# Ledger of designs, part 30: peptides against a protein of PDB entry 6NYY

Target 1, 212 residues: chain A of PDB entry 6NYY
Amino acid sequence: KHFEQAIERVIGGLEKKTQVLQPEEKKTVAYHEAGHAVAGWYLEHADPLLKVSIIPRGKGLGYAQYLPKEQYLYTKEQLLDRMCMTLGGRVSEEIFFGRITTGAQDDLRKVTQSAYAQIVQFGMNEKVGQISFDLPRQGDMVLEKPYSEATARLIDDEVRILINDAYKRTVALLTEKKADVEKVALLLLEKEVLDKNDMVELLGPRPFAEKS
Target 2, 212 residues: chain A of PDB entry 6NYY as posed
Amino acid sequence: KHFEQAIERVIGGLEKKTQVLQPEEKKTVAYHQAGHAVAGWYLEHADPLLKVSIIPRGKGLGYAQYLPKEQYLYTKEQLLDRMCMTLGGRVSEEIFFGRITTGAQDDLRKVTQSAYAQIVQFGMNEKVGQISFDLPRQGDMVLEKPYSEATARLIDDEVRILINDAYKRTVALLTEKKADVEKVALLLLEKEVLDKNDMVELLGPRPFAEKS

## One batch from the design tools (peptide; aimed at target 1 H36 D47 G62)

Design b2_p18_5_s4 (made by RFdiffusion4, then SolubleMPNN; from b2_p18_5, 8 letters changed)
Fold by OpenDDE base, seed 4:
Structure b2_p18_5_s4 (fold): chain B 212 residues (1-212), chain A 18 residues (1-18)
Amino acid sequence: as target 1 above (212 residues)
Amino acid sequence: MDLKNLSNSSLKSLLELL
């Protein structure tokens, strides 16, 4: 209990009990978080889900907590699954509501940052090649780009392709698992917080061996 | 990572694709 609360405080911040969500907003958050949870459950290289909550904390209306792997090196496949998991909330909203909310803004930012890092820093794109550029940091004067405008356009195009591929993969997964997303969302609306055991009861054991 | 270096057009196109 105390340890879990400490982890929750570090990851999610303090509960904002003053943020009362309207029932429709709470429903949207539940399906959003269920999308993350289910995507993370069925993606091999996603981090194991520890907790999912629709209780507003800090800047978020809900959150999912994952056990990070003590891993220093990530494969392209691992980064893709992480992108898909991050898109899970947005995709769930699309599947169930046919609408887009502002709730996915931070997720889209994370996905975009990951895609650029893969292409520009990690050399994970064949068209761009085995190049590594320092991405301008916040506050660095936009010094001359170390690459041509043609390379900039190529990078932008390949980033879009990568994000679209992750999006399509997430749509396919959550469409297949639509009933599971709904089960998780409905239980979230009832309990407000789910742990790994709740997920096992709903979905069965995670199909991937947890590398401890 | 500050996405400030994305051209407004690239960000808009990304948001339209998503």
Scores: peptide ipSAE 0.018, ipTM 0.595, DockQ to the pose 0.045
OpenDDE base, seeds 1, 2, 3, 5: peptide ipSAE 0.016, 0.008, 0.008, 0.022; ipTM 0.531, 0.463, 0.544, 0.621; seed 5 fails the geometry check

Design b2_p18_6 (made by RFdiffusion4)
Pose (drawn by RFdiffusion4):
Structure b2_p18_6 (pose): chain A 212 residues (1-212), chain P 18 residues (1-18)
Amino acid sequence: as target 2 above (212 residues)
Amino acid sequence: SSKTSVNLAEELEETEPA
């Protein structure tokens, strides 16, 4: 047990128990984190889940703890299910509320950087072609693009097609599983954390083979 | 804001396309 609190502390950050939220804020954060939980539960190539919390941890209001699959070859489908897990947060607080918040900002930085990487860096696109470029990092102040402007126009169009296909795939997921999202978040308001076991108590066994 | 444990950018640096 003392080891599992260390794995979480290194990955997650400091866990602020006293930084309370308003009752209308905890209601939002729970619906946001349930989106990550339920979409990560029903998708095939998404990571196995360890723990979902609504307690503020570091630069965040909620926290999700995943077990990333150690694999060296991501396919096209294995990256879409990662994206559809990450976008699940905004989708759940949009189905239930209609208002969208600024809390999905770091969820959208990961979707954006995982779209440029498929198109520009890997060869996961038809319109751009099988062309690889050295994509700049965050600490790399980009001087000029290694390709034209019409190509940049072609890239940012395809990123919009890619994320809005990931968006629609997840809206079609958390409406079919709309009631299961509500089951998860209502326990998150009661018990501020959920292990894997009490998600099996809610949702039954996960319907995919998972190696632990 | 919200936080998760998955870091896609670092995983993509360590992987190759299938």

Design b2_p18_6_s1 (made by RFdiffusion4, then SolubleMPNN; from b2_p18_6, 12 letters changed)
Fold by OpenDDE base, seed 1:
Structure b2_p18_6_s1 (fold): chain B 212 residues (1-212), chain A 18 residues (1-18)
Amino acid sequence: as target 1 above (212 residues)
Amino acid sequence: SFSSSLDLEAELQKVQLA
């Protein structure tokens, strides 16, 4: 209890009981968070879901909480599944509402950063090659790029390809699991908070064994 | 904004430090 509350405070901030969402906004949040939750449930390399909530906290309107892996090395496949899970909210909005909202801005930022890091820091792209450059930190003067403008364009193109591939993969997954996303979203609208046990009851056991 | 608890930034930083 106290440890969970401490983690919730660190991740989500203080519960903003004063922030009343309109019913339509709350519905959007529920489907968005359901998208994250279901994507994480059915992606092998996603972190195990601990909690999903549509109660506004800090700057967030909802959140999905995962158990962090004690992992320092990631494969390309693991990073892709993490990107797909991060896109799950946006993809759910697209599937159910045929529209996109500003709510996924932070998710898109994370996905974009991951894609750039894979290509320019980890050398995970065949066209760009085995290169590793430091990404400009927020507030650093963009010093001269150690590569040509042609290479910069190639990087930007390959980032878009990687993100689009992750997006398409997420669309395929959540389209297949559309009924599960709906079930989670509806239960979120009722309970506002779901844990792993609620997800198991609703969807069955996660198809991937938790690495002990 | 919607937040996922995925701090990919923090995780990527851990990989860079490794």
Scores: peptide ipSAE 0.025, ipTM 0.579, DockQ to the pose 0.624
OpenDDE base, seeds 2, 3, 4, 5: peptide ipSAE 0.023, 0.018, 0.023, 0.010; ipTM 0.581, 0.570, 0.576, 0.483; seeds 3, 4, 5 fail the geometry check

Design b2_p18_6_s2 (made by RFdiffusion4, then SolubleMPNN; from b2_p18_6, 10 letters changed)
Fold by OpenDDE base, seed 2:
Structure b2_p18_6_s2 (fold): chain B 212 residues (1-212), chain A 18 residues (1-18)
Amino acid sequence: as target 1 above (212 residues)
Amino acid sequence: SFSTSLDLEEELQKVQLA
């Protein structure tokens, strides 16, 4: 209990119990978090879900907590599945509400950063090639890009393609699993917090063996 | 904003340090 609360404080900040979400906002959060949870459940290289919550904490209105693997090397496939999982919230909102909200801003930032890193740091794009450049950190003076404007445009195009491909993959997955997303969202609206056992009861066992 | 526990930034940093 105390350890979980400490982790929750580190991840989510202090619980803002006083932040009363409007019912429609709470519904949006539930479906958003359900999208993350279900995407993570059915993507092989996604981290195992530990907890999903629609209780506002710190700056977030909800969160999905995953058990990160102590992994230092990631494959392109693993990074793609992580991108898809990260897009799960936005995709769920689109599928169920036909609209997008500002709630996915941090997710889009993370996906964007991952896509750029794959292309310009890890050399994972065939068109851009085996290049590795440091991404400017927030607050670093925009030093001259070590590549031409033509290369910059190519990078931007390939980043967009990668993100769009991840988005389409996530749309396909969550459309197939639409009923599961709804089950999770509805149970979130009832319980506000779900754990792995709740997910197993709703969806069955995760189809991928947790590499212990 | 929704927070995902996926600190992709930390993970990306770990990959860079590796």
Scores: peptide ipSAE 0.021, ipTM 0.610, DockQ to the pose 0.603
OpenDDE base, seeds 1, 3, 4, 5: peptide ipSAE 0.021, 0.015, 0.015, 0.009; ipTM 0.614, 0.530, 0.566, 0.510; seed 1 fails the geometry check

Design b2_p18_6_s3 (made by RFdiffusion4, then SolubleMPNN; from b2_p18_6, 12 letters changed)
Fold by OpenDDE base, seed 4:
Order: sequence, then C-alpha cells, then structure tokens
Structure b2_p18_6_s3 (fold): chain B 212 residues (1-212), chain A 18 residues (1-18)
Amino acid sequence: as target 1 above (212 residues)
Amino acid sequence: MFSTSLDIEEELRKVQLA
C-alpha cells in the first residue's frame, strides 16, 4: 500500500480531487486508457500492465503504468510494441468516437522521440543505415546538422513511415480486440482504477509469459 | 517504470493562448 502510493505520487503526482471531468470527458479518458491497457496486454514485447487509472493526477487525466523489465538492451520489436502501446489511447479514441482529442499529445511526443531515436541514434532503419547522431537537445542552437538536407528529408520520411506502421498495427490490434477495449473502459468507469488482477479477471491471463 | 498519460492541461493552455 505505501509503496504503491509512493509510486503513484512519483508518476502521476498528487490526486487533483478538484478536477471534475464531465461525464463525456471521463468516458473519453476511460476509452483512451483502455486502449493503452489492451494494447499492452496483447503485444508480446510490451511491458506488463501494473495499473490503469482514470483518476486525474497532476497534469494527467488518466494513466496506464507498466513495469518494464530490468533490461539495458532493447530490440527493434520491443520498441515497436512500446510505440503501439503508446498509440493505444489515440487509436481507441478513433475507433470508438470517430474523433481524436488533444489528450494524446504526450503519447505522440514519446512516439516521435522514439522513432527519431531508432532511426538516427540506434541505426535501426535500413535506408538511413548504420548511423548514430546526437539529436539536438531542447535549447541547443541549431548547430549545422551533421548530415545533408537529403539525409534530413530521408530521416523525416522514414520517421513518418515508422510511426504510421506502428499506428496501423495498433489500429488492427484494437479493432480485433474492440470488445475487450469496451470491457476495460466500462469497468474503468465503474472502478476508476484497475490493476493486473482486474485485467486477468476481465480478459483472461495475458497471452505472453512474463519472463520472471 | 513506463507510463502513458492523458495530458489535457498543456494543450488547453496552448489553445487558449492562440
């Protein structure tokens, strides 16, 4: 209990009891978070879900928490599944509401950063090749890019391709699992917080063995 | 720990400032 509360404070900040969401907004949050949760549940290389909440905390209206494995090396497949999981909220909104909200901004930022890192830092793109450049940090004067404008365009194109591929993968997954997303969203609206056990009761055991 | 969060506050501020 105390440990979980400490983790919640570190990740979500203090509960903002003062933010009363309208029912429709709360519904949007529930389906958004359900999208993250279900995507993470059915992606092999995604991190195990610990908790999903639609209780507003700090600047967040909802969150899904995952326990990453203690690993120093990430595969391309792991990074892709993490991208898909991160896109799960946006995709869920699209599937269920036919509209998108600004709520996915942080998710899109994370996905964008991951995509650029994969291509520019980790050399994971065949067209760009085995290169590793430091990405400009926020506030660094736009130093001359260590690559040509042609390479810059190639990088931008390949980033878009990677993100779009992750998006399409997520759409396919959550469309297949649409009923499960609905179940999770509805249960979130009732309980506001779900843990791994709630997910097991609702969806069955996660289809991938947790590497202990 | 990895988390995804739905952050509306930053965008609402940007939309209000625009």
Scores: peptide ipSAE 0.174, ipTM 0.730, DockQ to the pose 0.076
OpenDDE base, seeds 1, 2, 3, 5: peptide ipSAE 0.071, 0.095, 0.119, 0.168; ipTM 0.585, 0.681, 0.693, 0.720; seeds 3, 5 fail the geometry check

Design b2_p18_6_s4 (made by RFdiffusion4, then SolubleMPNN; from b2_p18_6, 11 letters changed)
Fold by OpenDDE base, seed 5:
Structure b2_p18_6_s4 (fold): chain B 212 residues (1-212), chain A 18 residues (1-18)
Amino acid sequence: as target 1 above (212 residues)
Amino acid sequence: SFSSSLDIEEELEKVKLA
């Protein structure tokens, strides 16, 4: 209990019980977090869901917590599934509300960073090739890019393609699982917090064996 | 642990003012 609460505080920040979300905002958060949860449930290489919450904590209006696998090596397929899971919130908002909100900003940042890393650090793009460059860290002087402007344009184009492909994959998945997203969102609005057992009761067992 | 979070718009204002 105390250790789990400490981990929750580190990950989610302090509960801002003072931020009363309007009912419409709370509904948006519930469907957003349900999108993450359901995407993670049906993606083979997504990390197992531990908890999903629509209780505002720190800077977040809601959050999903996952048990990371102790993995030092990631495949391209694993990184794609992680991107899709991260896009699950935005895609859920689009499917259910026909609008997008600012709530996905952190998710889009993470997806963007992952896409650039795959192309320019991990050499995972055939058009760009087997290259590895350090991404400029936030605050590092923009040192001269070790590649031409033509290569920079190619990188930008291939990043956009990769993100769009992940987005389309997520749209297809959550459209197929639309009823499941709604079940999770409605239960979140009732309970505010769901765990793995709640997800099993709603959706059935996760179709992928957890490698313990 | 991996966490997804919905960021509150107030962070957008702080980044614009910095």
Scores: peptide ipSAE 0.032, ipTM 0.635, DockQ to the pose 0.083
OpenDDE base, seeds 1, 2, 3, 4: peptide ipSAE 0.026, 0.025, 0.029, 0.028; ipTM 0.573, 0.568, 0.619, 0.643; seed 1 fails the geometry check

Design b2_p18_7 (made by RFdiffusion4)
Pose (drawn by RFdiffusion4):
Structure b2_p18_7 (pose): chain A 212 residues (1-212), chain P 18 residues (1-18)
Amino acid sequence: as target 2 above (212 residues)
Amino acid sequence: PLKIDTESSSNNNVTSVY
């Protein structure tokens, strides 16, 4: 048990128990984190889930703990299911509320950087072609693009097609599973954390083979 | 303003292929 609190502390950050939220904020954060939980539960190539919390941890209001699969060859489908898990947060607080918040900002920086990497860096696109470029990092102040402007126009169009196909795939997921999202978040308001075991108590066993 | 309008509602260990 003392080891599992260390794995979480290094990955997650400091866990602020006293930084309370308003009752209309905790209702939003729970529906946001349930989106990460339920979309990560029903997708095949998404990571197996350890723990979902609504307690503020570091630069965040909620926190989700995953077990990333150690694999060296991501396919096209294995990267869409990682994107459809990440976008699941905004989708759940849009189905239930209609209002969208600024809390999905860091969820959208991962979707954006995982879309340029498929198109520009890998060869996962038809319109751009099988061309690889050295994509700048965050600490790399980009001087000029290594390609034209009409190509940059072609890239940013395809990123919009890619994320809005990941968005629509997740909206079609958390409406079919709309009642399961509400089951998860109502326990998150009661018990501020959920292990893997009490998600099996809610949702049954996960319908995919998972190696632990 | 509300904290949900000024702070991130998500923190996790999911990484990009970037």

Design b2_p18_7_s1 (made by RFdiffusion4, then SolubleMPNN; from b2_p18_7, 12 letters changed)
Fold by OpenDDE base, seed 4:
Structure b2_p18_7_s1 (fold): chain B 212 residues (1-212), chain A 18 residues (1-18)
Amino acid sequence: as target 1 above (212 residues)
Amino acid sequence: ASLVDTQNASNSNIESPA
């Protein structure tokens, strides 16, 4: 309890118990978070879900918490599944509502940062090649890009391709698991918070063994 | 101490459109 609350405070900040969501907003958040939860459940290289909540915290309307693996090295496949999990909220909104909201802004930021890091820092793109450049930090003067405008365009194109591939993979997954997303969303609307055990009861055991 | 990497939380943001 105290440890979980401490983690929750670090992740989400203080509960904004005073933040009253409109019923339609709360529904949108429930389906958004259900998308994250279900994507993380059915992606092999995603981190195991610990908790999902639609209780507003800090600047978040909802959140999904995962148990990170203690690893220093990430494969391209692991990074892709993490991107798909991160896109799960946006994709769920598309599948269920046929509309997108601002709720995915942080997710899209994270996905964008991951995609650029894969291509520009980790050399994981065949067209761009085995290059590694430091990404400009927020607030760093736009240092002259250490690459040509042609390379900049190539990077931008390959980033979009990578994100779109992750998006399509997530759409395919959550479309297949649409009924599971709905079950999770409906249960979130009832309970406001779900843990791993609630997910096991609802969906069955996660199909991937947690690496101990 | 499992450093729950807070980076792995997906948050639906209440950001006002700038």
Scores: peptide ipSAE 0.042, ipTM 0.677, DockQ to the pose 0.081
OpenDDE base, seeds 1, 2, 3, 5: peptide ipSAE 0.041, 0.038, 0.036, 0.039; ipTM 0.676, 0.669, 0.667, 0.679; seeds 1, 5 fail the geometry check

Design b2_p18_7_s2 (made by RFdiffusion4, then SolubleMPNN; from b2_p18_7, 9 letters changed)
Fold by OpenDDE base, seed 4:
Structure b2_p18_7_s2 (fold): chain B 212 residues (1-212), chain A 18 residues (1-18)
Amino acid sequence: as target 1 above (212 residues)
Amino acid sequence: KSLVDTENSSNDNVESPA
């Protein structure tokens, strides 16, 4: 408890009890976070959910906390499931509201960064091939791209394909689990914070054994 | 290593308190 709260304060920042979300915004956040939580629950290579909250912290309107695996090497399949979990909020908004919000900006940034890293740093795309280039950092002068404009277009196209494939996979999953997303969202609107035990009570045990 | 990973659903329209 006290140690977890200290870690939560360091990582999540102080709870901004002062940001009163409008009821419709709070509903959107609840379904968004439920999308992340349910995607992470049913994706084998996703990290185990510890906590999900619709209480604003720092710049976040809601958040999900996960227990990261102690690993240094990631497979393409693991990176895909992480992308799907990260897209879970945006996909939930689309499935339940037929509209998307700005709430997924950080998620889309993370997904975009992951997709580019997979293609241009890790060599995980067959069309682009086994290449590794440093991505321009924010503030680096756009040095001459070490590749042609044709290669740049190919990279951009393959990034969009990878993100769209992750998006479609997430749509399929959360459509199948739509009732579970709704249960989690409704309970979030009641309790504002759920833990792993609340998720087990709602959904049953996570179908994937935690590799201890 | 952070023992906990926190995925925040945020956007640039959410003012950080200065």
Scores: peptide ipSAE 0.163, ipTM 0.726, DockQ to the pose 0.111
OpenDDE base, seeds 1, 2, 3, 5: peptide ipSAE 0.151, 0.155, 0.161, 0.158; ipTM 0.723, 0.725, 0.726, 0.729; seed 2 fails the geometry check

Design b2_p18_7_s3 (made by RFdiffusion4, then SolubleMPNN; from b2_p18_7, 9 letters changed)
Fold by OpenDDE base, seed 3:
Structure b2_p18_7_s3 (fold): chain B 212 residues (1-212), chain A 18 residues (1-18)
Amino acid sequence: as target 1 above (212 residues)
Amino acid sequence: ASLIDTENASNDNVESPA
């Protein structure tokens, strides 16, 4: 209890008890977080969900917490499922509201960074090939890219393809599981915080055995 | 723990065109 609260304080900042979200914003956050939670639940290579919350913390209006496995090696399939899970919030907003919000900015940044890393650092794209270049750090002068403008365009195109494929996969999943996203969102609006047990009661056991 | 935080950018920096 006290230790978890201390870790939560360090990571999430103080719960700004003072930011009362408007009911419509709170609804948007609930469906956004439900999208992340349900995507993570039904994606084999996604990390197990620990907690999902619509209580604002620091700059975040809601969050989903996952228990990452201690792993040093990631497969292309794992990275794709992580991208899909990260897109789950945006996709849920699109499916339920027919509109997108700024709430997915950080998610889109993470997805973009992952896609570029897969293509230019991990050599996971057949068209670009087995290349590995460091991504320019924020504030480093864009040193001469070690590749041609044609290669740069190819990278940008393949990044877009990868993100779009992850997006389409997430749309297909959350459309299939639309009723489950609704159940999670409604229960979030009631309880504000759900744990793994709440998710098991609501959706049944996660279909993928947690590798203990 | 991987935290997926829904950071809504507070529209505070949307300068209302006054």
Scores: peptide ipSAE 0.053, ipTM 0.685, DockQ to the pose 0.089
OpenDDE base, seeds 1, 2, 4, 5: peptide ipSAE 0.048, 0.027, 0.031, 0.046; ipTM 0.610, 0.625, 0.627, 0.672; seed 1 fails the geometry check

Design b2_p18_7_s4 (made by RFdiffusion4, then SolubleMPNN; from b2_p18_7, 11 letters changed)
Fold by OpenDDE base, seed 4:
Structure b2_p18_7_s4 (fold): chain B 212 residues (1-212), chain A 18 residues (1-18)
Amino acid sequence: as target 1 above (212 residues)
Amino acid sequence: MSLVDTQNASNDNVESPA
């Protein structure tokens, strides 16, 4: 408890108890976070859910917290499931509201960064091939790309394909689990915070054994 | 290693380019 709260304060920042969300915004956040939580629950290679909250912290309106696996090597399949989990919020908003919000901006940034890293750093794309280039850091002058404009266009296209594939996979999953997303969202609106035990009570045990 | 991974609904107002 105290240690987890200390970690939460360091990572999530201070709770903005003064930030009053409109009821419709709070509903959007609840379904967004429920999308993350349910996607992570039903994806084999996703990290185990620890907590989901619709209480604003720092710059976040809500959050889902996961326990990362102690691993140094990631497979393409693991990275895909992590992308799908990260897209879960955006996909939930689309499925339930037929509209998208700015709430997924950080998620889309993370997904975009992961997709570029897979293609240009890890060599995980067959069309681009076994290449590894450093990605421009934020604030680095756009140094001359170490590749041609044709290769740049190919990279951009393959990034979009990878993200779209992850998006479609997430849409399929959360459409199948739509009732579970709604249950989690409704319970979030009541309790504001759910833990792993609340999720087990609501959804049953996670179908994937936590690899110890 | 980050002990916890956090995914957030972002409140970052897109600064309208002034």
Scores: peptide ipSAE 0.168, ipTM 0.730, DockQ to the pose 0.116
OpenDDE base, seeds 1, 2, 3, 5: peptide ipSAE 0.050, 0.041, 0.048, 0.158; ipTM 0.699, 0.675, 0.683, 0.725

Design b2_p18_8 (made by RFdiffusion4)
Pose (drawn by RFdiffusion4):
Structure b2_p18_8 (pose): chain A 212 residues (1-212), chain P 18 residues (1-18)
Amino acid sequence: as target 2 above (212 residues)
Amino acid sequence: SETIEELKKMFESAKMAP
């Protein structure tokens, strides 16, 4: 047990128990984190989930703890299911509320960087072709693009097609599973954390083979 | 290989921004 609190501390950050939220904020954060939980539960190539919390941890209001699959060859489908898990947060607080918050900002930075990487860096696109470029990092102040402007126009169009296909795939997921999202978040308001076991108590066994 | 390792680290956790 003392080891599992260390793995979480290194990955997650400091866990602020006293930084309370308003009752209308905890209602939002729970619906946001349930989106990550349920979409990560029903998708095939998504990571196996360890723990979901609504307690503020570091630069965040909620926290999700995943077990990333150690694999060296991501396919096209294995990256879509990681995108559809990340966008699940905004989708759940949009189905239930209609208002969208600024809390999904770091969820959208991972989606954006995982779209440029498929199109520009890997060869996961038809319109751009099988061309690889050295994509700049965050600490790399980009001087000029290694390609034209019409190509940059072609890239940002395809990123918009890619994320809005990931968006619609997840809206079609958390409406079919709308009631299961509500089951998860109502326990998150009661019990501020959920292990894997009490998610099996809610949702039954996960319908995919998972290696632990 | 490095890009895959970075992507793996990105997907280790998810948080809601304040």

Design b2_p18_8_s1 (made by RFdiffusion4, then SolubleMPNN; from b2_p18_8, 8 letters changed)
Fold by OpenDDE base, seed 3:
Structure b2_p18_8_s1 (fold): chain B 212 residues (1-212), chain A 18 residues (1-18)
Amino acid sequence: as target 1 above (212 residues)
Amino acid sequence: METIEELREMFRSSRISP
């Protein structure tokens, strides 16, 4: 109990018990978080879900927490599945509501950052090639880009392609698992917080062996 | 992203932003 509360405070901040969401907003949060949870459950290279919550906290309206493995090298496939998991909330909103909200802003920032890093820093794109450049940080003096405007356009195009591919993969997955997303969302609306055991009881064991 | 650790931490959690 005390350890779990400490982790929750670190991840989400203090519970905003005074923040009352409208029922429709609470429903949106539940389906958004269910999208993350289910995507993470059925993607081979996603990290296992530890906890999912729709209780508003200082850092968000809800969250999903994963236990990352100690890993020093990432493959392109592993990064793609993590992007898909991160898109799970936005995709769930689209599938269930036919509309998107501002709720995915942090997720889209992470996905965008990961996509640019894969292409520009890790050399993981065939069209851009085996290159590695430092990305300017927010607040760094706009150093001249070490590449041409043509290369800049190519990078931007390939980033969009990568994100769109991840998005389509996530749409396919969560459409296949639509009933599972709904089960998780409904249980979240009832319990507000789910752990790994709740997910196992609801969906069965995760189909991928936990690489120890 | 500067480090693999930063990359790992980025995917440790997701949150719905207000």
Scores: peptide ipSAE 0.280, ipTM 0.846, DockQ to the pose 0.759
OpenDDE base, seeds 1, 2, 4, 5: peptide ipSAE 0.266, 0.265, 0.273, 0.280; ipTM 0.841, 0.840, 0.842, 0.843; seed 5 fails the geometry check

Design b2_p18_8_s2 (made by RFdiffusion4, then SolubleMPNN; from b2_p18_8, 6 letters changed)
Fold by OpenDDE base, seed 4:
Structure b2_p18_8_s2 (fold): chain B 212 residues (1-212), chain A 18 residues (1-18)
Amino acid sequence: as target 1 above (212 residues)
Amino acid sequence: SEAIEELRKMFQSSRIAP
């Protein structure tokens, strides 16, 4: 309990009891978080959901928390599934509301960073090749890129392709599991907080064996 | 690597930013 609360404070900040969302915004948050939860549930290389909440906090209107394993090496497939899970909120908004919100900004930042890291740092793109460059950190003087403008354009194009592929994969998954996303969203609107046990009760056991 | 650790931390949670 104390450990979980400490983690929640780090992730979400302090609860903002004074922040009252309009019913439509609360609904958007519920379906967004349900998208993350369901994507993580049905993606093999995603980490299992620990907690999902639609209670507003200092850093967010809602959040999903996962329990990652200690892992030092990642495959392309593992990174792709994590990208898909991260896109689950945006995709859920598109599927259920036919519109998107600013709520996915942090998710898109993470997906963008992951895509650039895969292509520029990990050499995981065939067109860009077996290269590894340090990405400029926020606040670093824009040092001259160690590659040409042509390479920069290629990187940008391949990043967009990778993100788009992850997006399409997520759309396919959450469309297939649309009824499950709805169930999770509705239960979130009732309980405001769900854990792994709630997900098992609602969706059945996660279809992937927890690697002990 | 530092990059992997950063990615790991990013995927531990998602949030809807206001």
Scores: peptide ipSAE 0.316, ipTM 0.879, DockQ to the pose 0.809
OpenDDE base, seeds 1, 2, 3, 5: peptide ipSAE 0.315, 0.313, 0.308, 0.311; ipTM 0.879, 0.877, 0.877, 0.877

